# Ledger of designs, part 96: peptides against a protein of PDB entry 5Z08

Target 1, 168 residues: chain A of PDB entry 5Z08
Amino acid sequence: RQKDEWAKKTSSLMKQLDWFIGEHLGAMLAAEELGGPVVGELMEIDPDDLSAGFNAHGKLKKATSQPDLDRRQRRIDDIWGPQDEQGQAHKRKRGADEALAASAEMRDLIEQLMNKLVEAGGDNSATYVEIPRESAAARFLVRSKVAMFHPNDARRLRLVDFGRDLDD
Target 2, 222 residues: chain B of PDB entry 5Z08
Amino acid sequence: GLPRLIDAIEEASKIPAKRRQTPIKPTIEKLTTHLYTHGASPDSLLRLADLLTLRNHLDQASLAAITRNLYPSSTVSDEVVLRFIGALGHGQLKPTLALQALFLRWLVMVYHLLENPGVLGQVYGVLFDLLDTAAIRPQLCHLLALVTRRKHVRPFRIQAILTLSRQTGGDPNLTGLLRVFKNYYPEIIVGDATKGRASAFKHPDPQWRQHLDEIQQRRSEA

## One batch from the design tools (peptide; made by RFdiffusion4, then SolubleMPNN)

Design b2_p14_5_s1 (from b2_p14_5, 8 letters changed)
Fold by OpenDDE base, seed 5:
Structure b2_p14_5_s1 (fold): chain B 168 residues (1-168), chain C 222 residues (1-222), chain A 14 residues (1-14)
Amino acid sequence: as target 1 above (168 residues)
Amino acid sequence: as target 2 above (222 residues)
Amino acid sequence: ERLKTLEEIYRRLS
């Protein structure tokens, strides 16, 4: 009975966390990755501003041989100019894709951090997750005091041991 | 020659104006005339950078006059650049913000003469963190627009510009810098605060540029 | 333990 209640509560909380990450946090993290407001700092993100598509992969499409200035200006104009409905749709889709990617990254990172904590069995040295990059997700977890970087290696992230803080 | 003029000014800079036996203004005028005619060698530039950036007893008008005539006859070394960058920000030992704005303007105008343009990229964070200083922001944004590379366009910096843009009511220089960032990351959303006219970061002084080109051409012929 | 950890994560994120 108690195990079933625990399992149900855990499942419910996981669903709530997944919803929070997917519906709320993912868009903000995507905005941060794209150079928008740092999540957790009082940034009034207008939801309408999030609709302009964020690309996760930072790959500049190699546009063709036109002079760098005209390409820069066209890119500026393409970015800042009135985008045709198709361009706006592509930006919205890109923003949605980035929000999904950020959500997935956050979810995966939390899961890895939790798994490592369980696997380490109290060995703090074994609790570190190796992160491929310093993502908005990783930074947010650190700012939120959910995780901490290894003092000598910013590629190593561990979950904050909440159990020790409760006994002090 | 220019070294002797710099020597005289360096000596005078150690003495309060009221205690100087001779007025420094004629020597400053000779220096600025020489700089206007011949420019400054790398060695002279370094000495002048120290005079401009270190606390001394020179008056602000003299410092501004030297800065306005600081034509490089050749290249600008990393050391000279770093003197000017080190002089930026708030502090009792730092030059006035008005003089710092002139230094930033100078760096913009001589950017193409830097021995290593990458040096500014190495101190990018120092420059970027000064964007909240309104008095130097226009020139700082222009310099950052020249210096910015993909490696500098980080999420926290994009956010910092967006936040500062909102706080400033859409400073056109910040909008201009954000456009530069957007060249590297097209997905950057420039919010409603950026509906304003972005700065095009045009050359600050076309006459100064032309005169610099004339000084630089004389070197190539010698 | 996992539930408490999840609760604390959720509390700190939200």
Scores: peptide ipSAE 0.339, ipTM 0.374, DockQ to the pose 0.266
Fold by OpenDDE base, seed 4:
Structure b2_p14_5_s1 (fold): chain B 168 residues (1-168), chain C 222 residues (1-222), chain A 14 residues (1-14)
Amino acid sequence: as target 1 above (168 residues)
Amino acid sequence: as target 2 above (222 residues)
Amino acid sequence: ERLKTLEEIYRRLS
């Protein structure tokens, strides 16, 4: 009986998580991957200020025209720029496809992280999932304090052990 | 039971030690033993939080002993959290900074048992403004590392940490907190002063954690 | 344990 109730609750929560990822998080993650706003509360921080970075004094660096800024700005312009109606339909379809892909990536990543934690049996060295890229999904999990990168290898991600290891 | 022990301590706390008819120490020992064995219910936690945070005639050793054995048997309410947060800072009516450090350590160790962890996010500013208090900074940084979300990582706070880090000669706890901020804003340049060793914010007491887990498991079986 | 982990994941993501 208790196992059945636990299984039901787990299933229900998983469905809720899947719904949340699919209906809300996926689109935001896709936007981040495309160079849109980072998933989170819209900070009153001028995007230009964030792009400029912070110097050793915590002051905004003057936007040096770094070529990477142009890529992000282009991506933002590609996301928000006035496109003709035909461009909007293709953009919407691409956006939907990217949202689905981001949702799937997030779901898979969470599942892998949880599975590795269970398999490791308390060995923190065995809890790491190897990620092919630093995705918006991976970054979001780290920002949300759900996962953490290996200190020496950004390709290795593990679930934060909410009950056990604040230590490793 | 635990409520009767708390009653006795509450009554004793109203009276200066020199005027007590009976030593309170044996009752404190019974309380701490009970807490170690069974933990504290939500109601008991609230009462104990008041004893720990409000000015009374209990000695510092007794308050510290209670805090070190303050195992929740269940969840930790917002009200309990707010009692401890309200006890932080400078003032004649506030607990000692040593006791405040123990409270912050406790909050770190029970963070996963909070009914609403968001309550700490709501008081983030209060916590952050205390970073200049060296005596509580290690535990405060650890708690902030758990609580920090994107909405809290503001330019003025980044600057404040960087400034304080320079002023402190690169306190590892501040560097650790700045690394947490950097997770949200990778563009944060941890200046040369912060090239120092960052705190990893490890669990403060693994034995305490293990014992807490044992107490919590008994609840799930009941 | 798994349920608690899922609950915490959901809480941190939402």
Scores: peptide ipSAE 0.351, ipTM 0.557, DockQ to the pose 0.386
Fold by OpenDDE base, seed 2:
Structure b2_p14_5_s1 (fold): chain B 168 residues (1-168), chain C 222 residues (1-222), chain A 14 residues (1-14)
Amino acid sequence: as target 1 above (168 residues)
Amino acid sequence: as target 2 above (222 residues)
Amino acid sequence: ERLKTLEEIYRRLS
């Protein structure tokens, strides 16, 4: 009985999470991957300053050459710019595909993180998931304090220990 | 009860150790034992925060012992947080840097119990400006790693961390904080010199965490 | 355990 209730609650919550990822988070993550705003917080930094990047000295790279700005701006314009009618269907489809991809990446990453935590049996060294890339999904999980990177390896991500109180 | 123990310590704190009629150590031991067993209520936390942060005649060992046993039985109010934040930095009236490091460690360990975690974000600048203080930097970076949001990741702060990192020979805690910043702005180049071991900002005391959890569970059952 | 973890994940993401 309690296991069944637990299973039902888990299933319900998983559905809610899947819905949240698919309907809300995926599009935002896709926008971030495509050079849009970072998920969860309004960029108070001038997009131009961010686009310029930071050099090894932490100084804003002066937006030197026009071409790279054009590519990022084109991506931003492709996401947020006035949708021309004929390109709209392909852009909408691409945007939808990117949102689906981002949703799938986030869902898979969460699942891997949870599975590794269970498999590790309390060994923190075994809780790391190897990530193929530093995705918007991975960064968002870290910003949300759901996950953390390995201190020495940014390709290794683990779930934040929310406390062993989960074992009771 | 705990209030009476605090009363006795408050009164003793007003008097230099050499002029006390009774030794305070037994009362401190009773207090720390009580705190370890039952934790501190919000009201008791505030009183203890004052004892820890305000200049008084309590010895450093007693202050450290209280801080090490400062288990909240409930939530931590903004007022308590602000008392500890106000105690940070250099000044004749401020606690020792060693004690400040313990306060920062405590804030890290009780971060999840804050009534309003946003209060630390409001004082982010105060915390950030203390990064040059080596004695508190490890715990300060850990706290900032918890508190940092995009609104805090400003170009001048990025530059400040990079500059300080160079000046310190690549302090792992600064590298760890810069990695947190990079989560908000991927364009931040954590230079090759930061190939140094970034701090993982692991929980400072797993045993303390476990004991805190036990104290917190008793409250949920009551 | 998994449920609580999932709850906490959801809480932090939402």
Scores: peptide ipSAE 0.354, ipTM 0.522, DockQ to the pose 0.382; fails the geometry check
Fold by OpenDDE base, seed 1:
Structure b2_p14_5_s1 (fold): chain B 168 residues (1-168), chain C 222 residues (1-222), chain A 14 residues (1-14)
Amino acid sequence: as target 1 above (168 residues)
Amino acid sequence: as target 2 above (222 residues)
Amino acid sequence: ERLKTLEEIYRRLS
């Protein structure tokens, strides 16, 4: 009975996490990977905003931004593709593809971090996941204090020991 | 030989200076002399990287002296690079910012000897996020200028440098990095962020380079 | 233990 309740709660929470990553965090991570704002500084990035590009503050260009800021951002947007309808469609598609990729990367990274923690059996040296690159996902996990880099190897990431950090 | 000198220093590094039976300085001098004359093998480089980056009881002058004489006799492995990258930033367990600046300078000077230059590209974000640290910024910008590829030039990084450039009053190293970015994206406007001259990122130490070339040449003749 | 870890991950990410 308790094991079944634990399994149900774990499944429910995993679904919530998957939703959060897929519907909310993935777009923001993709925005960061595409050169948008750092995740956590902007609370909400609309996928449509990924297509509009980000201003000099990583903020979405609101239509009311100063004409000089608008000209500068248009030039940056011009870097990433033609301003024609096809270019905008390609930009939107690319944004969606990057959001999916970022979501998948975040999911995989969290799963690997959790699996390594279990496999390590208390050996802290065995808890590290080797990351192929420093991604927006990896950086976000570190900023959120979910993960930490190995002190001597920036390619190795481990889950923060929440049990120890809560007691200190 | 070099391994025995490293052994002695490793053992001494575990003991506080006040509790050492023998002074470490003569051994450090022998080490630095050996490094200057012969360079360090990949195995020796890794051991020395650990001594330089891990918290131990070695004094800052000794660590700096080793770093200034850290001539590779051959290539520099990914593992050695990652030791130095992992030592960067703020933290009680990390080396001093002065020593970190020396590590970054070293990475710049040995960049052409990396077994896999792509390793720095994989940790590009770690390096980039440290640009706000003024003490290491000059060397960090120089390293990033070498490492930067089109894939790293992202809008958020462009914006981050522009913002930081405004906040710093137009640090010439940031302007230099923006010029590197502009090579990949010509539409980047550098002038609005910096009224100042960009750094040209010249080799930090021509004499060190010449001596490194001499050490490297001896290996090719062997 | 895994559930607590997952809860804490979710809390820190959200």
Scores: peptide ipSAE 0.341, ipTM 0.388, DockQ to the pose 0.272

Design b2_p14_5_s2 (from b2_p14_5, 8 letters changed)
Fold by OpenDDE base, seed 1:
Structure b2_p14_5_s2 (fold): chain B 168 residues (1-168), chain C 222 residues (1-222), chain A 14 residues (1-14)
Amino acid sequence: as target 1 above (168 residues)
Amino acid sequence: as target 2 above (222 residues)
Amino acid sequence: ERLKTLEEIYLRLS
């Protein structure tokens, strides 16, 4: 009985996490990877916003008062992007693909971190996941105090032990 | 002569410092003095490039001293260039990042002596992909600024440098490289993200350049 | 233990 309740709760929470990552976090992480704002500064990024691009400060380029800078960035997009309706569709598709990729990366990273924690059996040295790069996902987990980098190796990430006082 | 000095150093490089019968430092000093006075021939450059780029038992100070005195007496071959490029990046068998920065600086300073400057254009992607390595970024950006042609300025690279520039808080060297890109595509916004002054990519060592010119001049008179 | 960890992760991410 207790195992079944635990399994149900775990499954439910995992579904909620997957939903949160897919519906909210993925687009924001993709925006950060594309040079948009850091996750937490912008609460909602639409895939269409990803296609519109970000200014130098990572702020969404609002369609209306495009400063001369935004007109010039559009020119880059106009030069290198297909200018036709197919090109806009391709940009939108790219934004959606990046959001999906970011969601998958975050999900995989969380899963690896959780698995390593269980596998380590209390050995802190074995709790580290090797990350290929400092992704937006990895940085977000660290900022959220979910994960920590190895003190001597920024390619190694582990879950924060929530049972130990985060002595900051 | 220089070949005999290189022979002695090559043999010593195979042996750990603690097991050497003779100290290597005097031989390194003779080598660096010879290089400073006469420069290195193409053949000697290749041998020295191997000593500098391949893992051996030479100490970092000796490797740095050789690199700082690596004056070509003639041209620099593609093979020599590729040895140094192959030594770049992360890996247990690769030279230290500090030494890699010296190699990149050297390539910048001898760029005009390359037999085929196009060789660097062929490995442009390899160089570009190392821009995230902060320790070598200044010299790497300078080298890329020299190497960049219109064919290398691609949308994905423009985006990559813009992204990296934001992530680094507007590294002046990245801004400088982006300005080089802008020369080929004026529509590139070197915008407010680069609140910082772009690097002008000045010659790293004017004295070294002058001494190189003197060595090169002696060759033309011979 | 896994559930508590997952709950804490979710709480910190959301």
Scores: peptide ipSAE 0.316, ipTM 0.370, DockQ to the pose 0.259
Fold by OpenDDE base, seed 4:
Structure b2_p14_5_s2 (fold): chain B 168 residues (1-168), chain C 222 residues (1-222), chain A 14 residues (1-14)
Amino acid sequence: as target 1 above (168 residues)
Amino acid sequence: as target 2 above (222 residues)
Amino acid sequence: ERLKTLEEIYLRLS
């Protein structure tokens, strides 16, 4: 009885999480991947300040190399630029596809992180998931304090053990 | 009980060590033993925070011993947090930098017990402006790594860390904090300023954590 | 344990 209630509650919570990821988080993560705002409170960061990046001197890179500014600005323009009606439909479809992809990535990543934590049996070195890239999903999990990167390898991500993990 | 021990220490703290009729050390030892066994209630924690942060005649060893045994039995109030934050920095009325480092370490270790973690976010600027103080920087960076949210990651602060990192020859704690900032702004280049290794901000004291968990568990069972 | 972990994940993501 108690196990069944626990299983039902776990299943219900997983469904709620899946819904939240699919309906809300996926679109925001997709926007971040496309060079839109990072998931969280949109502070009015001057787009010009963000686009310039930071150089080795911590100064905003002067927009010297046109191509990377053009790519981010194109991405912003691709997100926000006045596109003709046909461009809007393609943009909406692309946005929906990217949102679905981001949702799937987030869900898969959470599942992998949870599975690795269980499999590791307390060995913290074995709790890391190898990620192919530092995605918006991965960064969001880290910002939310759900996951953490390996200190020496940004390709390795682990779940924060909410019961034990302040020790690592 | 704990309140009576605190009363005795409070009274002794008003008197210079040379003028005390009774040595305070035995009372401090009783206090630290009690704290180790039972932890501090919210009310006791506030009183102890005052003893630790306000200028008094207690010796540094006693203050450090109390801080090392400052296990909360429950939650940590905003008022307690603000007492410790208010004790940070330079000044004749401030605790020693060594003691301030212990306070910051304590805040890191009890961060999960704060009644309102947002209180640290409200004083983020105060904490951030102390990063130039080398003696407290390691623990300060660790605390900031826990507290930092997107709203705190501003261009001027990014630049400040980069500048300070260069000036310090690549302090790994600053690099670690910059890595936290990069989670909010991926365009931040971590490494050009410092070929140095980033700090992982591991728990400062695993044994202390385990003991805290035991104290907290006893509360949940009562 | 798994439920608690999921609850905490959900709380932190929401």
Scores: peptide ipSAE 0.318, ipTM 0.482, DockQ to the pose 0.376
Fold by OpenDDE base, seed 3:
Structure b2_p14_5_s2 (fold): chain B 168 residues (1-168), chain C 222 residues (1-222), chain A 14 residues (1-14)
Amino acid sequence: as target 1 above (168 residues)
Amino acid sequence: as target 2 above (222 residues)
Amino acid sequence: ERLKTLEEIYLRLS
C-alpha cells in the first residue's frame, strides 16, 4: 500500500514536472539556446553592455563588436524582429520544434541525474552525468540549485543532494 | 552547561592572559568538547559569535578551536551571520584574516541551516568587495558561489572578477565564481587568460559535515 | 526518497 501510494505520487509529480517542462520551460530554454533571454529573471544586462565593459567610473564603454555577440544579437533580432507572414509560420514551427527539443533535453537530463544518484549507492564520484554540451537545460538546473557541475569538468553534472547539500 | 562555560570565557576574555588567576585553556577545552557533543543553541551561538568577532583578550588558538567546533544544534540566525560578516575585512578591531577565513568556511558549512539564506544575498556587496583580499578569497568565492543569484550578477561585478582574475594570474576560485556568473549570463567570455582550472567549491570538511548531520538529527528526534 | 527528490526539483524549477 505505502509503496503503491509512493509510486502513484511519484508518477503524478513526474507528470506535473513533464507538463511544466513542456508547457512553460521548454520554450524559454529554446529561446535561451537561440540567444534569447536566460530563463529566470529578465536580463537587465544588454549583451552589448557585457562586451563593452565598464570604465573606471563604472560607465559603459562603447561596445567593441565581438563577432560571437553580434551573432547572438542578430539571432535575437531574428527571433523578435518583424517577420513576414510566411516567415512567421516557419518561425513558429521552428520555435515549436526547438521548444520540444529543449523540453526533451531537460527531461532526459533530469532522468539521467536521478538515475545516477540511485545507481551510485552513496558514491558521490559515481553520481555525475556526462553532458555532451553546456545546454540551457544544464545551466538552468545549476541556476535553480538542482544540479552542480563537477569542479574540474564542466561536462560532468550531478544532482544536488538535497539531504546532503554540500557533497564533495 | 554551555551557558556557564560561555559566562566564564566571557569574563576571562575581558582580562589579559597574564592577569588571569586561572588558565582559560581548560575552560576552552570543556567548551569545545561540549560544542562537539551537543552543538550550540541559537542563543549560545550568538554569544559565541560575539566572542569570536569582537576584540577581546582570547588567544588566536582558542578562537580557532571554538570556530572549528561551532556546530549549530538548530538554525543559524541572521544576527549570527551578520556578526561574522561584520568581522570581515581589514582593521585593527577586526579578527585576523586567518580567523576570518575560518568564519567564511563555517558559513559555507552551515549555509543550509540559515534561518534566512537571503541575508547573505543582502550583504552580497560587502562580501564581493573583499575578493581582493587573497587570504580569504578561497572561502569567500565558495560562499559567493552559494549565494549568487541573477540579481547579484551585474556588469560591474563581472568586470571586477575578470580584472581581478587577470591581476591574480587566473586564481581558480575567481574562475569558479565566474563560472557561476556564466550560468546566469552565458555570454560571459572567460578569456583565455583563465587557462586555470576552475575551483570545485567542494565541501571544506566532510567529517565536520557528517558530525553536524548527527547533531542536527538528534534535534529532529527530540 | 525519490519522491522527495522530485518534489525538491519541482519546487526549485517552478
Scores: peptide ipSAE 0.321, ipTM 0.464, DockQ to the pose 0.367
Fold by OpenDDE base, seed 5:
Structure b2_p14_5_s2 (fold): chain B 168 residues (1-168), chain C 222 residues (1-222), chain A 14 residues (1-14)
Amino acid sequence: as target 1 above (168 residues)
Amino acid sequence: as target 2 above (222 residues)
Amino acid sequence: ERLKTLEEIYLRLS
């Protein structure tokens, strides 16, 4: 009986989480990946100022046309620029595809983090998931205090142990 | 009980050590033992916060001992938090920087028990402006790492950390805080001058945490 | 444990 109630609650919560990720969070994460606002409280920072990044001196880099910035800027322009009707359809489709991809990435990442925590059996060194890149999903989990990066390796992410992990 | 011990210490705190008829150390030991065993209620925490933060005639060792045993039995109120925040910085009426570091450490260790964690966000500027104080910087960075939200990550603060990091030769705590900022603004380039090892901001005292959990568990059973 | 973890994740993400 208790196991069945636990299983039912777990399933219900997982469905709610999946819904939340798919219907709300995925689109916001995709927007962040495309150079849109970071998920959370919008700071009134000029997007142009954010796109310029901060140099080692803490000065806003003037947008020097580095090719990767051009790709992100093109993506921003593709997202926010006046697109013709065909461009809007492609943009909507691309946005939807990216939202789906971001949702899947977030879901997979959460699942991996939880699985590693269970598999580690209390060994904190074994709780880390290797992430291929620092994604919007990964950063969001860290901002939300759900996950934390390895102190020395930004490719390693672990779930915050809400019961024990004040030790790490 | 705990209130009577606090009463005795409050009265003793008004009198210089040389003029006390009885040594206060035995009473402090009883207090710290009681705190270790049972923790402090919200009301007791407030009274103890006043004893710790207001200028009185208690010796630094006694104040440190109380702080090290300041286990909340329940939640920590905004008022208690604000007493400790108000005690930070330089001034003749302020506690020693060593004691301030202990207060910040305590706030880190009890952060999850705050009635309103947002209170620290409201005083974020006060905390941030103290980063130049080397003696409290490690604990201050740790607390800020817990408190920082997107609304706090402003360009001027990013620049301030970068500047201070250069001036300090890349303090790992500042680098750690900057890494927290980078979670909100990925565009933050931690320059080569900050190639220093970032602090992980690990729990300051695992044993203290374990004991706190035991005290908190007893409350949930009562 | 897993349920509590999920609850906490959901609470922090929402």
Scores: peptide ipSAE 0.325, ipTM 0.477, DockQ to the pose 0.378

